# Peptides against a protein of PDB entry 2ODG, part 86

Target 1, 89 residues: chain A of PDB entry 2ODG
Amino acid sequence: MTTSQKHRDFVAEPMGEKPVGSLAGIGEVLGKKLEERGFDKAYVVLGQFLVLKKDEDLFREWLKDTCGANAKQSRDCFGCLREWCDAFL

## One batch from the design tools (peptide; made by RFdiffusion4, then SolubleMPNN)

Design b2_p26_1_s2 (from b2_p26_1, 12 letters changed)
Fold by OpenDDE base, seed 1:
Structure b2_p26_1_s2 (fold): chain B 89 residues (1-89), chain A 26 residues (1-26)
Amino acid sequence: as target 1 above (89 residues)
Amino acid sequence: MKEEEEKELLEKSREAGQALLDRELE
């Protein structure tokens, strides 16, 4: 499958202080929900991704439970973080 | 992943999330 430009923009550089909404699959609705739960920066979600040992099923389930992400949104977000880690971690 | 390891990781995840909520309420 092809990736979005949003995905490519995120994985192209260190994430620094990028907001959670910069993650692929995380739009305004999901972003606001994540922010309300304390996940305001992309690196906080990265932290959760790493705590779950980069496991796709665990992370996608967590994301669904935390902000209501659907299958595509969680897949896009997971793929975004996976490829970012492959490049920079 | 082993079931026990999965449970441990989910617990760590839960604890991290709770810590964020606790701090946000301060």
Scores: peptide ipSAE 0.172, ipTM 0.714, DockQ to the pose 0.132
Fold by OpenDDE base, seed 5:
Structure b2_p26_1_s2 (fold): chain B 89 residues (1-89), chain A 26 residues (1-26)
Amino acid sequence: as target 1 above (89 residues)
Amino acid sequence: MKEEEEKELLEKSREAGQALLDRELE
């Protein structure tokens, strides 16, 4: 499927200290909820993604349970992290 | 993924999340 510009911008370079809201699928609402849970940076969510061994079902379920992400939001976020890892890990 | 492994990984994720919350409360 076609990716967003937000996705392309994120996967194009090292994430460094980018905020959690820079992840595809994570808008202002989900970003604030994640920040309230201590996930203020994209690399913290990356950490959870890696702990879950990059498993799509586990990660998307975790994201839904943590911030209320819907199916599209969790899919976009997963795809963003997967492609970033393919490029930089 | 095996069911037992899924449970273990979810637990590790939960523990990591709890550790973050504990630090944020300090």
Scores: peptide ipSAE 0.185, ipTM 0.725, DockQ to the pose 0.133
Fold by OpenDDE base, seed 3:
Structure b2_p26_1_s2 (fold): chain B 89 residues (1-89), chain A 26 residues (1-26)
Amino acid sequence: as target 1 above (89 residues)
Amino acid sequence: MKEEEEKELLEKSREAGQALLDRELE
């Protein structure tokens, strides 16, 4: 499997104040839905990822329930955060 | 992890999300 350039760009550096839409798998539609729920920054979603102890199934279920992410979108987002944490956490 | 732990972690995450939503509406 290959990753997107969006994924590579995100995992390459500290996320800082990057918007939630910078996460792989989170496009404009999902980004807007997340922002409406208060998840405006990528680090807020990272927080949820960590609360769920980096568990893939739990995180992907949460993301689906929160913004309606499909299987590919939740997989891409999970992979993005996992690899970022492997590099910087 | 244990099923009960999974339920608790999901609930904590959802509660945090609700808190953010509530504050945004203030």
Scores: peptide ipSAE 0.193, ipTM 0.731, DockQ to the pose 0.131
Fold by OpenDDE base, seed 4:
Structure b2_p26_1_s2 (fold): chain B 89 residues (1-89), chain A 26 residues (1-26)
Amino acid sequence: as target 1 above (89 residues)
Amino acid sequence: MKEEEEKELLEKSREAGQALLDRELE
């Protein structure tokens, strides 16, 4: 699998206060929907990822149910958070 | 993952999400 530049940019450094839209797979549409649900920062979505014990199926299902992410978007977002955690947790 | 554990984790996630929504609606 290949990754996007957006993915590489996110996993390369501590996420700090980056907006939720900085996550790979999360564009403007999904980002706005997540923000409406209180997920305004990438670290809030990271929190959900960790609550779900980094389980891919659970996280991707949650993301779909929360903001309507499709299979590619949820895969990209999951992969982004997984690789970030591998580097920084 | 056990079915019961999966249900528990999803419920915790749902509760956290709902708490965020409730704060924004206030």
Scores: peptide ipSAE 0.178, ipTM 0.719, DockQ to the pose 0.130

Design b2_p26_1_s3 (from b2_p26_1, 9 letters changed)
Fold by OpenDDE base, seed 2:
Structure b2_p26_1_s3 (fold): chain B 89 residues (1-89), chain A 26 residues (1-26)
Amino acid sequence: as target 1 above (89 residues)
Amino acid sequence: SEKEKEEELLEKSKEAGKKVLEKEKE
């Protein structure tokens, strides 16, 4: 599979205080919904990813239930966080 | 309630994420 430039940009550096919309698969629509639920920063979604023990099915299901992400969006977001963790944790 | 559980998970997520952020700053 190929990755987007957005994915590559995110996994290339520490995430710091980046907004949730910086995550691959999270556009303006999903980002606003996540922010409304309190997931306003990328690190909060990272936290959820870690709380779920990096389980792909659990995370992608959570993302779908939380903001309505489709299969591609949840895959892109999961992959973005997984590869970021592999690089920086 | 489901809303309470969601807020609990949010707090756990924020805590876990903040631990990573603090490590980045070190």
Scores: peptide ipSAE 0.671, ipTM 0.920, DockQ to the pose 0.931
Fold by OpenDDE base, seed 1:
Structure b2_p26_1_s3 (fold): chain B 89 residues (1-89), chain A 26 residues (1-26)
Amino acid sequence: as target 1 above (89 residues)
Amino acid sequence: SEKEKEEELLEKSKEAGKKVLEKEKE
């Protein structure tokens, strides 16, 4: 599988205060839903990813339950955070 | 079981998120 440019842009540098919408798989619709639930920054979602011990199934299920992400969106978001952690954590 | 432990972790994580949201709305 290939990654998007959005994915590559995110994993290339420290995320700092980047909005949640900067995560791969998180478009405008999902971004707004996440923000409404208090997940306004990418680092907050990163925190959730880490609390779930980087488990793909748990994280993707959480994302689905939280904002209604479909399989592709949750996969893209998971992959984005996994690769970012591999580079910077 | 491992499945039960994973489910428990998921539920605890959801609860933590809910608490953060409640705090931010106060």
Scores: peptide ipSAE 0.077, ipTM 0.652, DockQ to the pose 0.110
Fold by OpenDDE base, seed 3:
Structure b2_p26_1_s3 (fold): chain B 89 residues (1-89), chain A 26 residues (1-26)
Amino acid sequence: as target 1 above (89 residues)
Amino acid sequence: SEKEKEEELLEKSKEAGKKVLEKEKE
């Protein structure tokens, strides 16, 4: 399947101080829940992704447990961070 | 406790992410 424009915009450049809502799969609802838990910036979620050793199952489970992400949302978010890391790390 | 574990994980995530941001600025 094709990626979203939101995904393409995120993986094309350094993330800097982008808000957590800039991540593919993270809309306003999930973004607010993540912010309430202290994950307010995209780089903090990136940090969690790295702490979990880029493990897809662990990351997607964490995202589900933390903000209630569904399967598509967690897949999109994971893919977004994976491809960003492939380009910049 | 679960709350303490969540706080610790958040701090680890922030630290890991900050290291990446600092590298971007070089």
Scores: peptide ipSAE 0.664, ipTM 0.919, DockQ to the pose 0.933
Fold by OpenDDE base, seed 4:
Structure b2_p26_1_s3 (fold): chain B 89 residues (1-89), chain A 26 residues (1-26)
Amino acid sequence: as target 1 above (89 residues)
Amino acid sequence: SEKEKEEELLEKSKEAGKKVLEKEKE
């Protein structure tokens, strides 16, 4: 598998106050929908990822239900958070 | 069962998101 530059940029450094749209797989459309639901920062989505105990299926289902993410988008977002956690958590 | 626990966790996560949204609207 290959990763995007967006993925590599996100996993390379502390998350801080990065917007939700900085997550791999989260573009403008999904980002706006997430923000409307109160998930405006990447760390809020990280929180959901952790609440779901880093489970891929649960997280990807949550993301789909919350903002309409497709399979690739949810996979990219999951992978982004997983690798970030591997580096910093 | 483990499946039921996973489903419960997913539902709780969804509810948490809704609560965040409601709080921000106040």
Scores: peptide ipSAE 0.086, ipTM 0.657, DockQ to the pose 0.110

Design b2_p26_1_s4 (from b2_p26_1, 13 letters changed)
Fold by OpenDDE base, seed 4:
Structure b2_p26_1_s4 (fold): chain B 89 residues (1-89), chain A 26 residues (1-26)
Amino acid sequence: as target 1 above (89 residues)
Amino acid sequence: SAEEAEKKLLEQARKAGQALLDREKE
């Protein structure tokens, strides 16, 4: 499957203070839910991604449990963070 | 075991998230 422009925009540059909604797979609904739990910035979710040792299954499970992300949303978000880390971490 | 280790990682992530949630509710 191909990536979205949203994905490409995110992985192309340092994420800095980008909001959580900038992550691929995280739309308005999921973004609001994440923000309500203190995950207002993309780098906070990145932190969880790293705590989980970049493991896809663990991260996607965590994301689902945290904001109700479906399989595609969690996959897109994981892929976004993975490729960002490959480029900048 | 590997499975136990994975559960520990998830718990750590959960605890971190809970701390943020608690802060937001204050």
Scores: peptide ipSAE 0.387, ipTM 0.831, DockQ to the pose 0.131
Fold by OpenDDE base, seed 2:
Structure b2_p26_1_s4 (fold): chain B 89 residues (1-89), chain A 26 residues (1-26)
Amino acid sequence: as target 1 above (89 residues)
Amino acid sequence: SAEEAEKKLLEQARKAGQALLDREKE
């Protein structure tokens, strides 16, 4: 599958203090919902990804339950974090 | 079991999220 430029931009470098909205699949709507729940930085969502042992089904379920992400959004976000971890973790 | 382990992981993630939500309410 092809990835977005947003995905490529995120996985290209350490995420540092990047906002949660920098994650692929997390647009303005989902980003605001996540921020309202304390997930203001991408690394906080990364933390949840790691707590769930990088399991795709668990993470995508969690993301859906947390901010209402649809299948594509959760897939894009998962793929973004997976590839970032492959490069930097 | 594997299913129980997965439930535990989800619960841990939920608890972490709830803690953040609680602080945002303060």
Scores: peptide ipSAE 0.393, ipTM 0.831, DockQ to the pose 0.130
Fold by OpenDDE base, seed 3:
Structure b2_p26_1_s4 (fold): chain B 89 residues (1-89), chain A 26 residues (1-26)
Amino acid sequence: as target 1 above (89 residues)
Amino acid sequence: SAEEAEKKLLEQARKAGQALLDREKE
């Protein structure tokens, strides 16, 4: 499978204070919905990813329920966080 | 059980999200 440049940009370095919209799969629409619910930084979503023990099904279900992410969006977001954790966690 | 454990984790994540939502409404 191929990844987006957005994915590559995110997994290449520590995320620091990057906004939630920097995550692959999180576009303008989902980003705004997440921000409205307090998930303004990528690390807040990372926190949920870790609480769910990095489980793909649990995380993707949570993301869908939280902001309405579709299958591709949740897959891209999960993959982005998984690969970031592999490099930096 | 494994299913109960997964439900508990999801509930914890939801509670954390609700806390953030409440603060954003202030």
Scores: peptide ipSAE 0.374, ipTM 0.825, DockQ to the pose 0.131
Fold by OpenDDE base, seed 1:
Structure b2_p26_1_s4 (fold): chain B 89 residues (1-89), chain A 26 residues (1-26)
Amino acid sequence: as target 1 above (89 residues)
Amino acid sequence: SAEEAEKKLLEQARKAGQALLDREKE
């Protein structure tokens, strides 16, 4: 699969305090919805990713239910977190 | 079962999210 520059930028370094909108697949619309629910930082979503044991189906379902992410958005977000974890976790 | 385990994980994630939502509403 081809990744976006946004994905590459995110997985290249520790995420620190990066906003949730820095995650691949999370645009302005989804970002605002996530922020309204307390997911203001990317690491909070990372937390859910880890709680779900890095399971793609579970995470993507959760993300869809939480902010209305479509298949591509949830896939991009999952891939972003997976590759970040492979590098830094 | 595996299905039940997955449901529990999703529920845990949901609860965590709900807690954050509740805080944002304050």
Scores: peptide ipSAE 0.391, ipTM 0.831, DockQ to the pose 0.131

Design b2_p26_2_s1 (from b2_p26_2, 11 letters changed)
Fold by OpenDDE base, seed 3:
Structure b2_p26_2_s1 (fold): chain B 89 residues (1-89), chain A 26 residues (1-26)
Amino acid sequence: as target 1 above (89 residues)
Amino acid sequence: SELKEQVERARELGEAARERALEQAK
């Protein structure tokens, strides 16, 4: 599979205060929905990812239920957080 | 499973906290 430049930009450095929309798979539509649910920063979604024990099925299902992410969007977001954690946790 | 139940409880508590934060920010 090919990763996006957005993915590569995110996994290359500490996420700090990056907005939730900086996550791969999270565009304007999903970003707005996540922000409306209190997930305004990427690190808040990271927190949910970690609470779910980095489980792919649980995280992708949660993301779908929370903001309506489709299969590709949830896959891209999961992969983004997984690779970031591999590099920085 | 017990793990899934624990995760769900944690998710619910987190969501409630975020909702309160959003209300306070308005």
Scores: peptide ipSAE 0.067, ipTM 0.588, DockQ to the pose 0.064
Fold by OpenDDE base, seed 4:
Formats: sequence, C-alpha cells, structure tokens
Structure b2_p26_2_s1 (fold): chain B 89 residues (1-89), chain A 26 residues (1-26)
Amino acid sequence: as target 1 above (89 residues)
Amino acid sequence: SELKEQVERARELGEAARERALEQAK
C-alpha cells in the first residue's frame, strides 16, 4: 500500500518538538484526545511505541484504547513511527 | 500479559511529566 504525504514528511527528518498531530493517522480529533491524555508531542507517542518494544498489535491496541483510533488510523500511525525509527534510531 | 503490566508501570512513572505538559497547555 502507498503512504501519504503526511507520512513521508514525518519520516524524512528528526521529529524534534513536532506536535502529536504531525503523526500519520492522527488528525485533529485524535490529536486533541491524545493531548488531553498528556501525549502532546510526537516524541511522547514515540516513547510509548518504544516501551511496547515496537510491537504492532500492542501499540495499535493502545492507540485505540487511548484515543479511539480506528484500524486505518492506528496502522498509519504505527507505520509512521516504525519507518521513522528505521531511519533515525 | 507481563509486557502489558510492565507498560502500565512505565506509564505510571511518566504520569507526572504528562501532567506537567497538560498544565503547560492550559
């Protein structure tokens, strides 16, 4: 499957202080819900991704439980973080 | 699972940091 431009923009550079909404699959609705839970920056979600040892099923389940992400949104977000880590970790 | 329990412990340890972030956002 193809990736979005949002995905490509995110994985192309260090994430720095980018907001959580810059992650692929995370729009305004999910971003606001994540921010309300203290996940305001993309790197905070990255931290959760790494604590889960990059496990896709666990991360996508967590994202669904935390902000209500659907299957596509959680897949896009997981893929975004996975490919970012492949480039920068 | 054991991994989920470990994740929960890690989440709790980081709770204070996220609370500070929420205060900054207000």
Scores: peptide ipSAE 0.072, ipTM 0.609, DockQ to the pose 0.064
Fold by OpenDDE base, seed 2:
Structure b2_p26_2_s1 (fold): chain B 89 residues (1-89), chain A 26 residues (1-26)
Amino acid sequence: as target 1 above (89 residues)
Amino acid sequence: SELKEQVERARELGEAARERALEQAK
């Protein structure tokens, strides 16, 4: 499987203050739900990803429980954060 | 503070997910 342009755009540069919706797999619907839960910036979701020790199953389950992400959305978001971390952490 | 509440919420959700994952793995 290949990555999206959205994924490539995110992993290519420092995260900075990018909104949560800039993460691959996080569209307008999921983004709004995450923002309502206090996850307004991508780095806040990154924080949760790191707290969960970068564990795929734990993170994807958390994302599903938090905003209703489906399997593809959670996979895309996880992969986006994993590759960003590989590049910048 | 709002930040503290957000962090606590994230922690609680993460811990709940961890607990469920551990139970499912048994």
Scores: peptide ipSAE 0.070, ipTM 0.589, DockQ to the pose 0.053
Fold by OpenDDE base, seed 1:
Structure b2_p26_2_s1 (fold): chain B 89 residues (1-89), chain A 26 residues (1-26)
Amino acid sequence: as target 1 above (89 residues)
Amino acid sequence: SELKEQVERARELGEAARERALEQAK
């Protein structure tokens, strides 16, 4: 499977204060919705990912419920966080 | 799921932290 350049850019370095929109699968529409719910930074979404014990189904369901992410968007976001954690956690 | 429900309970307890983020996002 292939990944986007956005995915590769995110997983290549520490997350720091990157905005939520820097996550793969999170465009302007989803990013604004997440920010409106208090998930302004990528690390806040990372926190949710970790509390869900990195479970793909639970995380993708949460993301859909929270910002209306479709299947591809939630898959891309999950994969982005999973690979970031594999590298840095 | 039970785990998702636990996360939602934790989310409620942490709401104050995100309120500050919302203020900064304006």
Scores: peptide ipSAE 0.078, ipTM 0.611, DockQ to the pose 0.065

Design b2_p26_2_s2 (from b2_p26_2, 12 letters changed)
Fold by OpenDDE base, seed 5:
Structure b2_p26_2_s2 (fold): chain B 89 residues (1-89), chain A 26 residues (1-26)
Amino acid sequence: as target 1 above (89 residues)
Amino acid sequence: SELEEQVKKAEELGRKARERALELAK
């Protein structure tokens, strides 16, 4: 499958203090919901991804339950974090 | 399982950290 420019921008460099909305699949609506739950930075979501041992099903289910992400949004977000970790972790 | 218990504990600690951060940001 092809990736978005947003995905490519995120996986290309260390994430530092990037906001949660910089993650592929996380738009304004999902970003606001995540921020309200205390997931304001991309690295906080990365933390959850790592606690779940990078498991796709667990992470995508968590994202859906936490902010209402649909299948494409959760897939894009998972892929974004997976490829970032492959490059920098 | 052990993993599930570890995840649960980590999530609880994470929740506390996020809540504290939100309060301090006010």
Scores: peptide ipSAE 0.162, ipTM 0.680, DockQ to the pose 0.060
Fold by OpenDDE base, seed 3:
Structure b2_p26_2_s2 (fold): chain B 89 residues (1-89), chain A 26 residues (1-26)
Amino acid sequence: as target 1 above (89 residues)
Amino acid sequence: SELEEQVKKAEELGRKARERALELAK
């Protein structure tokens, strides 16, 4: 499986105050929906990822239920956060 | 389960924090 440049850009450095839309799999549509729910920064989604103990199925289901992410989008987002955590957490 | 209870509590507090942040945002 190949990753996108967006994924590589995100996992390469500390996320700081990056917007939620900087996460792989989170485009303009999903980003707006997440922001409306108060998930405006990538670190807020990271928080949910960690509360769910990094469980892929639970996180991807949560993302689907929260913003309507499809299987590809939720997979990309999960992979992005997992790889970031492997590097920095 | 214990995990479900912990997650539920964390999500409740998180929701409150997000709602407050949205109110303060211009």
Scores: peptide ipSAE 0.161, ipTM 0.679, DockQ to the pose 0.060
Fold by OpenDDE base, seed 1:
Structure b2_p26_2_s2 (fold): chain B 89 residues (1-89), chain A 26 residues (1-26)
Amino acid sequence: as target 1 above (89 residues)
Amino acid sequence: SELEEQVKKAEELGRKARERALELAK
């Protein structure tokens, strides 16, 4: 499996106050939809990822339902958060 | 499942927090 530079940039350092759009798989369209739902920072989406106990199916379904993410976008976002947590949590 | 019930409750609280934050950001 290959990852994007966006993914690598995100998992390389603490996320701090990075916007939700810094997550792999989250472009301008999905980012704006997430922001409108109150998920403006990457750490808010991280929170959802954690309350779902890092479950891939539940998280990807949630992301699809919340912002209309397709399979690739939800997979990229999940992988981004999973690898970030493996490194820093 | 037990997880789904816990998630449901957590999501209710999360929604309240996000809604409050959105109001304060205006």
Scores: peptide ipSAE 0.158, ipTM 0.680, DockQ to the pose 0.059
Fold by OpenDDE base, seed 2:
Structure b2_p26_2_s2 (fold): chain B 89 residues (1-89), chain A 26 residues (1-26)
Amino acid sequence: as target 1 above (89 residues)
Amino acid sequence: SELEEQVKKAEELGRKARERALELAK
């Protein structure tokens, strides 16, 4: 499978203060739900990703439970964070 | 396990931080 332009845009540079909606797989609907739970910035979701030791199954399950992400959305978001970490951590 | 305990502790602290941030953002 190929990545989206949104994915490529995110993994290309430090995330800084980017909103949670800048993550691949996180559209307006999921973004708003995450923001309501206090995950307003991409780095907050990154924090959860790292606390879960970058485990794909745990992270994708967490994302589903937290904002209702489907399989594709959670896959895209996980891949986005994984590749960002590979580049910048 | 040790990992589960640390994750739980971190998530608790994270929740508190997020809740405080939400309150301050009102």
Scores: peptide ipSAE 0.154, ipTM 0.672, DockQ to the pose 0.059

Design b2_p26_2_s3 (from b2_p26_2, 13 letters changed)
Fold by OpenDDE base, seed 4:
Structure b2_p26_2_s3 (fold): chain B 89 residues (1-89), chain A 26 residues (1-26)
Amino acid sequence: as target 1 above (89 residues)
Amino acid sequence: DELKELVERSEKLGRAARERAEELAA
């Protein structure tokens, strides 16, 4: 499957201080929920991704439980972080 | 304490990850 432009924009450069909503799959609704739980920056979610050993199932389940992400949203977010790490980590 | 809550949450997730890894390795 193809990636979104949002995905490509995110993985193309260091994430710096980008808000959590910059992650593919994370829109306004999910972003606000994540921010309410302390995940205001993309790098905070990256931290969770890394502490979960980059495991897709664990991360996607966490995202679902934390902000109510559906299957596509969690997949997009996972793929976004995975490919960012491949490029920069 | 927001930071404390985040740390505790991350630790729980970390334990889950380790348990899954151990299960997969067994």
Scores: peptide ipSAE 0.032, ipTM 0.534, DockQ to the pose 0.085
Fold by OpenDDE base, seed 1:
Structure b2_p26_2_s3 (fold): chain B 89 residues (1-89), chain A 26 residues (1-26)
Amino acid sequence: as target 1 above (89 residues)
Amino acid sequence: DELKELVERSEKLGRAARERAEELAA
């Protein structure tokens, strides 16, 4: 499977204070919805990812329920966080 | 407040994750 440049840019370095919209699969529409629900930074979404024990099904379901992410968007976001964790955790 | 709501959601999701892990381990 191929990844986007956005994915590669995110997994290449510590995320710091990057906005939630920097996550692969999270565009302007989903980003705004996440921000309205309190997920304004990428690390807040990382927190949910970790609380869910990195479970793909639970995370993707949560993302769908929280901001309306479709299958591709949730897959891209999950993959982004998984690979970031592989590099930095 | 917003933080309280976020924490409550996280706790709820955490419980769900634990329940799923227990089911998978059984």
Scores: peptide ipSAE 0.033, ipTM 0.522, DockQ to the pose 0.086
Fold by OpenDDE base, seed 2:
Structure b2_p26_2_s3 (fold): chain B 89 residues (1-89), chain A 26 residues (1-26)
Amino acid sequence: as target 1 above (89 residues)
Amino acid sequence: DELKELVERSEKLGRAARERAEELAA
């Protein structure tokens, strides 16, 4: 499958202090919900991704439960973090 | 439940990190 420009923009460089909304699949609605739960930066969600040992099913389930992400949104977000880690970890 | 356990671990680590940050900021 093809990736979005948002995905490509995110995986192309160190994430630094990028907001959570910079992650592919995370729009303004999901971003606000994540921020309300303490996940204000992309690196905080990365932390959760790593704590879940990069497991796709666990991460996508967590994302759904935490901010109401649908299947596509959780897939996009997972793929974004996976590819970022492949490049920088 | 694996997810529950891992989420709890994450939350514990998060609390520890916040507490450390507060100590350093004081």
Scores: peptide ipSAE 0.075, ipTM 0.603, DockQ to the pose 0.122
Fold by OpenDDE base, seed 3:
Structure b2_p26_2_s3 (fold): chain B 89 residues (1-89), chain A 26 residues (1-26)
Amino acid sequence: as target 1 above (89 residues)
Amino acid sequence: DELKELVERSEKLGRAARERAEELAA
């Protein structure tokens, strides 16, 4: 499966203070919903990803329940964080 | 269940952090 340029841009470097909307699969709609719930930075979502032990099903379900992400959005976001962790964690 | 509790705790902490950030930015 092919990745987006947004995915490649995110996994290429340390995430630092990047906003939550920088994550693949997180557009403006989902980004605003996450920010309203206190997840304003990509590293806050990374924290949740790690608390869930990097489990795909648990993370994707959490993302769906938290901001209403669909299957593609949650898959893209999970893949983005997984590959970032493989490179930098 | 476990997922519900994790979501609730995450949102509670997130809201508190956001409110603090808004205070510091004002």
Scores: peptide ipSAE 0.089, ipTM 0.600, DockQ to the pose 0.089

